# Peptides against a protein of PDB entry 6DSZ: the designs that were tried, part 206

Target 1, 361 residues: chain A of PDB entry 6DSZ
Amino acid sequence: NYVVTAQKPTAVNGCVTGHFTSAEDLNLLIAKNTRLEIYVVTAEGLRPVKEVGMYGKIAVMELFRPKGESKDLLFILTAKYNACILEYKQSGESIDIITRAHGNVQDRIGRPSETGIIGIIDPECRMIGLRLYDGLFKVIPLDRDNKELKAFNIRLEELHVIDVKFLYGCQAPTICFVYQDPQGRHVKTYEVSLREKEFNKGPWKQENVEAEASMVIAVPEPFGGAIIIGQESITYHNGDKYLAIAPPIIKQSTIVCHNRVDPNGSRYLLGDMEGRLFMLLLEKEEQMDGTVTLKDLRVELLGETSIAECLTYLDNGVVFVGSRLGDSQLVKLNVDSNEQGSYVVAMETFTNLGPIVDMCV

## One batch from the design tools (peptide; made by RFdiffusion4, then SolubleMPNN)

Design b2_p21_2_s2 (from b2_p21_2, 12 letters changed)
Fold by OpenDDE base, seed 1:
Structure b2_p21_2_s2 (fold): chain B 361 residues (1-361), chain A 21 residues (1-21)
Amino acid sequence: as target 1 above (361 residues)
Amino acid sequence: MEEKKKEEEEYLKKLEEALKK
């Protein structure tokens, strides 16, 4: 009788920061295959609060705050297409994770996209968008009273979507996506009509972006728009303004993850395949009319970490580096560089024992 | 409602056939 003591998964597949346990608590949520770990961020470090087992590998994990909620809710989608919205409730010493809504969003027919599952939430919490299959965009309307997550598909003419996000500051829910066709990679926007269950023409498009454009970052107001990250270039577009940079330092390794540092979208962390950590800075220009426009983009090398699968800025210059291939880390960003020119100091390291091969028995 | 589901299913079949090429 081999009691395979099921070692807890240590490889990180996703991480998010927000206010899940309370309005006041800053939380770090970590996805490790089927396991969700919930921490409170404290001055002393990460305090574990709860561990939750999921019915399948976590593929999407996003915090969102609907209007009138005091704290964030958690959307999870598993690799088996089980969707749920979770709420943290504490009553004295009793801690419960409540499922507010659930559903299976699998289609009976369709080829799963080779680039995997993409899940996004509208910043105004009107809907969840899912790219599960090529040529389809699945919409889950967010309704407060709906315990059953009902989804519908909208047809995408663009069969090969690379990445997609909802934009900020749009009257209607608007997606921005990078797609590939025989002519190259392009950026397009669509408005999502919940009523008609169709796409309307979005505010802008950009044809013929960098051939290896791989990520879309939706930028909050006042800038709005999106950042497109490629192998060689970083571009900003908001419909009115376009700006591109090609810093040589990013050519050395592919940027694979990002996280917003400032709520206003003025800074982003970028991680590459070599474990290099960058800061992307959006320089502001205040116009005479009080409008804020993007003046410039800059990229600064901060230092080296474990190879990030995901990054999340916590507070006070502390970053969680979630790693699948190496040890996850808490790192401190310093204002001054060390003797080696690094602004990054490892505070804590979380040993990765390797991928638990789920032996499907 | 049933017609839209049928149209969606027919589209998904066409899409699956297109992706097999």
Scores: peptide ipSAE 0.042, ipTM 0.592, DockQ to the pose 0.010
Fold by OpenDDE base, seed 4:
Structure b2_p21_2_s2 (fold): chain B 361 residues (1-361), chain A 21 residues (1-21)
Amino acid sequence: as target 1 above (361 residues)
Amino acid sequence: MEEKKKEEEEYLKKLEEALKK
C-alpha cells in the first residue's frame, strides 16, 4: 500500500481576511483547492493556526458576522455545491472548527453558468446569494438556529450574469449585477424579498456599460452604490451619482481581482493578469450637511506582484497576494516609491508547485 | 442562431416549471 502522500496543494484559489479565531485576532484564510489554511496576522508575520480539509474544491469562501456574534463565521461553498457555515472554537490548546450549518445547494435543473460559481453575503447578514445556474439566483436565509442550510431559487431574467454583489445600506437585501444581453453589458439592481421569494425592482440600473465590464464592487457607506470595473473603464453608480474614469494604464491588462483596503470603501486594491497591483481611490467631498459624496475616482499603479487570483489587505500596508498561476506573496505597500518607482516590496513568497494532478490511481 | 434561441426557450421553460413546484 503505497500511501502516496498527496502533495499539499499550493495554488491559491481564494483568500479572505477577518476575525475568525476571535474578535481581536486578524486572520488570513487561504483556500488551496480542498484545503483551508487559517493564519493569525501578527506584527511578526503569519502564524499558522489550523488547516482544514474540505469535502471538495472550495469555490466560495466568505467571512461574515451575523448580529450578536462576537467573531466572524465562515461560509464555504464547494464546487460540488456543498455549503457550510464554520465557526472557530478554541478551548485552551484544543482548536475545533465547528460546522454551524450545512447543506447541499445543487439543483437538478439548471445550466451551470460559464463564469462559474458566485457566492455573496448580504452586508447585514440577512441572506447568502448564490449564482450557480443561468437564470436562477439562489438564496440561503441566514438563521442562527438552523443547522440545515435551506435554499430557494428566484428566477433571474438576465441569463448571462457576469458578476453580482449585495449592496450596502439597503433596507431590503439588494443585489447589483453586471449582465450581458444581445445589446451589450448592463448593470441592474434587484431587491430580494425573502418573504415573497421574488425580486423587486432595485433602486437603479445602468444600461450599456462597457462591453468588457467584468466586476462589481459594492461600496459601503457613506458612499454606497457600486463600482463597475471593465477593461477600459471604471465606473461608479449609487442611484444618484454616476462617475466614470478611463485611465489608460488599465487597458494594458485585464483587472481580475479586487479587495477593499479601507472599511469605508475609500481605497481598493486591483490586480490584473500581468501581476500589476493598483490602488483605486475614491475621493470624497463633504457636503455642508455632513453628507459624504464621491468627488472623483483615481487609479494609481503601485507595482508588480505575482498574478493574483485573489488579494486581501491585512494590516499596516501588508497585502496577501494569492496566486493560482504563480507564487503567492506577502507584500508591503510603501508610501514612497523605490528607485524603480514601485511602492510594492515582497516580504515573503510562497512557492507554487503547480496543480496537484489528482493522479487517480 | 435559431437553434440557440430554441434551446434557450426550452431551458427557460424547464426553469419556470421547476420554480412552480
Scores: peptide ipSAE 0.435, ipTM 0.904, DockQ to the pose 0.009
Fold by OpenDDE base, seed 5:
Structure b2_p21_2_s2 (fold): chain B 361 residues (1-361), chain A 21 residues (1-21)
Amino acid sequence: as target 1 above (361 residues)
Amino acid sequence: MEEKKKEEEEYLKKLEEALKK
């Protein structure tokens, strides 16, 4: 009897940073197919805390903190549309991952979208939004007493959504999305009415964005609005202000992931298909009335890493590079470049042994 | 082109029928 020790998955398909184990601990959570790995970020590196088996491949993994919670909760959606909200509990040496809520959010009639599953959480924790199917936006209201994740669908007229995020600083939950129609790619916003279970007109739209616009970044206050990442351009819009840059360096390879560095949205990491790591910087201008506006956008090449499936800034210039195709890395961002002009130094490398082919035997 | 448009129209009809229930 060869006990084939099932090799643990090593390919990373998602990562998030937050305060999951406690209010004080900084955690790195890593999704590796059906496995969730939980680490505490320390000055000495990553300390493993717990591994959790999920009832399917993790498709969405997001941390969020509802009002009155001392620490973050974890939303997980699997590729088979099993949703759960998880809480970390520790009682002495006993560590438990508690399911606070769960549900299956699969629809029978929806056509799965070509761009895959998108899951987003409203910054004010009013709802979870799911783009699972063309022409539908699924809403899960966030209620503290809700043990069963109930969802409803809203009709989304735009069938070919590329990416979607919730905006910050909106009175009502507001989504911003890139979509494609026969005329090209566009950006639109909708307010989500929980009461009426419908979309209302959002604050702004931008027609005819770059043909390869692929990602939306919601920008927190004071800037607000969104960044749209394309193949050749990066644009910002908040309803009142529009800015666009077309740095030649980003044209060389497609940007595939991003992560916010600063809580105020002044810096973002960008990773491309060649493993290049960039910093996107939002330059502020303070007006005489004390309002902060976006003055300019700039992109800086930091260096090269493994090809990122996901990026997450930890602390003190340390970044986790989650890779599906290569080795995952902890890297340090330095203020000064090395002799090769790189600001990136590899601190630790996590060997990727390749995808576990689920051979259904 | 026409087949893709027809498939899209049929899909939209199914969605509308699903949302009315």
Scores: peptide ipSAE 0.432, ipTM 0.903, DockQ to the pose 0.009
Fold by OpenDDE base, seed 2:
Structure b2_p21_2_s2 (fold): chain B 361 residues (1-361), chain A 21 residues (1-21)
Amino acid sequence: as target 1 above (361 residues)
Amino acid sequence: MEEKKKEEEEYLKKLEEALKK
């Protein structure tokens, strides 16, 4: 009996950071196919806390903190459309992952979108949004008392959504998305009415963005708005201000992931398909009336890492590079460059043994 | 082109029917 010890998945397909185990603990959560790994970030590195087997491949993993919660909750959606909200509970030495809510959000009628499953959470925790199918936006209201994840669909006129995020600082939940039509790629916003179960006109739109615009970053206050990442350009829009840069360095390889470094949205990590790590910087201008506006955008090459599927800034210049194609890494960002001009130093490398082919037996 | 438009129209019709239920 060869107990084929099913090799644990090593390829990372998602990572998030937040305060899941406690209000004080900084956690790194790593999705490796059907496995969730939970770490506490320490000065010495990553301390493993728990591993959780999920009932399917993790497609969405997001931390969120509803009003009145002391710590973050975890939303997971699987590739088979099983949704759950998880809570970490510790009682002495006993560690439990509690399912606060669950549901299946699969629709019988819907064309799965080419860009895959997108799951987003409103920054004010009013709802979860899911782009699962072309022409539909699924909403899961976040009600405290609902153990059952009830979802409804809103008709989305734009069939080919590339990426979507909730914006910050909006009175109503507002999505910003890049979509493609026969005329090109565009950015649009919609307000989501929970009451009427419909979209209302959002605060702004931008027609004819870069043809390869692929990612939306929602920018927190005080800037607000969104960053649109393309192949050749990075643009900012908040309804009142538009700014675009086209740094030649980003044209060499497609940016595929991002992560916010600063809570105020002044810096973002960007990773490309060659494993280059960039810092995107938002320069502020303080006006005489106390308003903060975006003055400029800048991109700096930090160095090279494994090809990131996901990036997570932890603390003190430490970044987790989650890689699907290569080894995941903990890297240190230094203030000063080395002799090669790199600001990146590998601290730890996690060997990727390749995709576990889920032999669906 | 026409077939894709027809397929899209049929898909949209199915979505509308699903949203009314």
Scores: peptide ipSAE 0.432, ipTM 0.905, DockQ to the pose 0.009

Design b2_p21_2_s3 (from b2_p21_2, 11 letters changed)
Fold by OpenDDE base, seed 3:
Structure b2_p21_2_s3 (fold): chain B 361 residues (1-361), chain A 21 residues (1-21)
Amino acid sequence: as target 1 above (361 residues)
Amino acid sequence: SEKKKEEEKKYLEELEKKLKE
């Protein structure tokens, strides 16, 4: 009996950092096709805690902390539209991943969007938003007592959404999205009414952004607003302030992923299709009234890594580079550059054996 | 193209109809 040890997937298609196992533990969660790997981040490196098999390829993986929870919960959406909210529970040596809520969010209506599945969580944990189909925005209200994830659709007039996020600091849940129409790409905001199950007019819009604007980053307070990343430009908008930069260095390769470094949104990691790692810096200006405004945006080249599918800042300048095409890495960001001008040092490399093609036998 | 706009319009109209059912 050859036990064909099914090779575990090694290609990373998502990663997140947070406090999932406890309030005190820093965790790295890695999505590898249908598998979720959970690590504790330690001074000695990554300690494996649990591996979980999912009922499908993980398409969305987001940590969130509802009010009154001591630790983060995990939202997962699969490519087959199975949604769940997971909780880590430890009782002595027994480790359980509990499904707090689940549901299938597939519609019989709508065309699957060409840009794939987008899943986002409101920073105040009021709802989950899903862009699954053209012309629809699905909302899952977050209720503590609901074991069944009930969703509803809101019509989205903008048929070709490129990326979407929830904004921070909004009284009502507010989305910011890049969309394409015949005139180009634009940024728009909508408030989401849970009560009326409709969109209301958002606080701002920006028409005619860069033609290749591909990503939205929601910026926490005190800055608020959003960053829009294109091929040639990076822009910031919060309704009151607009800033744009066009650093020549980002034109060489498309930025494909990002991760927030600082909780206040002052720094972001950016990864491109060549494996270049950048730092985006938000320079603050303190006003006389104590308000903090964005003074400037700056991009710095840190170095080169494996081509990132996802990035996540852990702690103390350590970054996990999740790669689908190459080896995943733990890298250290240094304050000083090496002789080659790189601030990046590889600490650990995780061999990628390639995508496990689910051969449907 | 005009054809693409008409196809998109038709898709949205069909979507609206299905959302009301």
Scores: peptide ipSAE 0.426, ipTM 0.919, DockQ to the pose 0.009
Fold by OpenDDE base, seed 5:
Structure b2_p21_2_s3 (fold): chain B 361 residues (1-361), chain A 21 residues (1-21)
Amino acid sequence: as target 1 above (361 residues)
Amino acid sequence: SEKKKEEEKKYLEELEKKLKE
């Protein structure tokens, strides 16, 4: 009986940073297929806390903090549409991951979207949104007392959604999404009515964005609005202000992931298909009335890393580069460039042994 | 293509029907 110790998956398919173990601890959570790894970020590096086996491949992994929770909760959706909300609980030396809520969100209706599963959480924790199927937007209301994740569908007229996010600072939960129609790619917003279970007209739209617009970044207050990332351009829109840049450097390779650095949305990391790491900077202008407006957008090349599937800023200029194709890395961002003009220094490398081929035995 | 548009239209019509059931 060869107990083939199944090699643990090493390819990273998701990562998030937040306060999951406690209010004070900074955590890195890493998804590796069906495995969740939980680390505490320390001055000495990553301290492993727990590993959790999930009942399927992790497709969505998001931290969120409902009102009156002391620490973040974890939303997980699997590729088989099993949803759960997890809580970390420590009692002395005993560490438990508690399922606060669970459910299966699979529908018998609709076609699975070609761009895969998208899961998003409202910044005010009113709902979870799921784009699972073409022409549907699934809503999971967030209720504290509900152990069963109940969902409903709203019809989405736009069949070919590329990316979707919830916006910040909206009275009602508001989504912003890039979609494709026969005329090209466009950006639209919808308000989500939990009461009526329908979409209302959102605050703004932008028709005829770049043909390869692929990502939406929701920008926190005070800026608000969204950033749209394309192949050749980066655009900002908040309903009142529009800005676009077309830095030649981003045209060389497709941006594939992003992560917010500053809580106020002043900086974002961008990773491309060549492993180049960029900083996107939002330059502020303070008006005489004390309002803050976006003055300009700027992109800076920081350096090269492994090809990121996901990026997450930890603290003190440390970034985790989660890679599916290569080795994952812990990297340091420096203020000054090295002799090669790079601001990136590898601190630690995590060997990727390749994809676990699901041998269906 | 016109074929793709027709397929998308049929899909939406079917989806609308199933959402009302």
Scores: peptide ipSAE 0.414, ipTM 0.916, DockQ to the pose 0.009; fails the geometry check
Fold by OpenDDE base, seed 4:
Structure b2_p21_2_s3 (fold): chain B 361 residues (1-361), chain A 21 residues (1-21)
Amino acid sequence: as target 1 above (361 residues)
Amino acid sequence: SEKKKEEEKKYLEELEKKLKE
């Protein structure tokens, strides 16, 4: 019996940054198919802490910090609809990844969405939202004492959801989503009632957005609202303010991933299908009453990287570029451009050995 | 197409029925 040691997956299909190992540690978590890799970000680079095998391909991986937790918990959803909440525990040299809660969220009803699985967490950690099936939005209430993840479905009238996020600063959990109908693409918001298990009318909508609007970014306070990324345009809306830009540089290739740089949502990294890395900047205007409003949006080309499946800003201008199609990279963002006009310097490259064909023997 | 819209409507109606069961 030759146990062919299946090569470890190298293609990255997700990455997140947060405080998973401790409140003080900055972590990089990398999803490589069924494998989760956990790193501590140090001044010297990435320190590997643990690798975890998952019971299926990781489809969603999100860090969240419920009220009264000292560190982040990890939500994982697999492509087989196995959901879990993981906690890191260390006792001396013993490192354990503990399942706080688990469940299977597969439905016998509904058609799987063509755009795949979307999983989102309310910024106030009231619930997890899942778009798994057309016309359904699944809610997992977050309860500390519940080891079994229970979910319920809400009917979503909009069948063709492109992307969805929870908004910040909402009294009730509020989703913002891009959807497509016969008239084009639109943005809508809904409040989620846990009590009534229904959607209520959200604070705003934007009809007839760009035809190729593909991504929603929820913007933290003080700005609030959402950014909608298209092929040709980037728009902001918060109910009171609308801004749109159409920088020619983004038309060349589709933006496929994003990551927030600043906690206040003033900067975002954007990656496109050509491996171009952009900075999206939200210019603030401080009002006399101390309110902060969005003045303008700006996009800057930083440079070129591997084609990002996911991006995560670590610290000190270091970015992890998770690539499925190419080599993943650690890159440094510099304040000054090099001789070629790039602000990006590759620090480390992680060779992608290609798709591990799981030969199901 | 009108046909697609009708198919989508039927799908949603079936979902709504199943969600109430």
Scores: peptide ipSAE 0.420, ipTM 0.916, DockQ to the pose 0.009
Fold by OpenDDE base, seed 1:
Structure b2_p21_2_s3 (fold): chain B 361 residues (1-361), chain A 21 residues (1-21)
Amino acid sequence: as target 1 above (361 residues)
Amino acid sequence: SEKKKEEEKKYLEELEKKLKE
């Protein structure tokens, strides 16, 4: 009797921070293949609360707070296109993860996109957007009373979407995406009409961005707009203002993940393929009318970590570095550099035992 | 290549047809 002790997955493929267990608790949620780990962030470190087995590899994991909810809900999409919205409920010592809504969003049509599954949530919680297949954008309307996640497809003329986000501060849900065509990479926006189930022309576009533009960051108000991250450049656009920087330090390795530090979008963590950790800073200018505009963009090297698959800022300068290729880490960001010029100190390291080979029996 | 553009055009036309069905 070979008791194959199924080793728990250790490689991290997603992480998110928010208020899932309560309005007051700060949580770290970690996706490890089919496993979801839920922690409470404390002054003493991470306190484990619950582990949840999912019916498939987690492909998308996003926290969102619908209007009138006191705490965040969790959207999960699996690699087999099973979607669910989860709620944490605690009644005394009883802890339950409740499925508020579920559905399968697989299509019988379309080619799966080479860049994999992208799932995004409108900041105003009007819809979920899914890029699953080339030439299609799937919309899941968010309705409070609907236990069944119903979706529809909108045709997307741009076949090769690299990354997509919903923008902040838009009257209608608006996507911003990087796409590739034979002429290069471009940025476009579309408004999503839930009523007509179609795209309308978005507020802006930028043709011929950097050839290796790979990520879109939606920037909250008061700045609004988006940041586009390339191999050599970082650009900001909001329809009215364009700003680009090309800091030489980012050319050494490809930026592969990001996380917003400040709720107002003033700072972002960036991680590259060498495990370098950067801070992207948005410098504000206050106009005479009280409007806030972007003055400048700056990038600072903080230090080195494990190669991040995902980053999430917790609190008090603590960052979780979720790694697929190496050990995941809790790191502290310091104000002062060490003797080596690093602002990063490892607090805790989580050993990665490598990919669980799913022995399909 | 022109062949790739034709393949992409055909793919989109097939998608559009299936979305109307």
Scores: peptide ipSAE 0.418, ipTM 0.916, DockQ to the pose 0.009

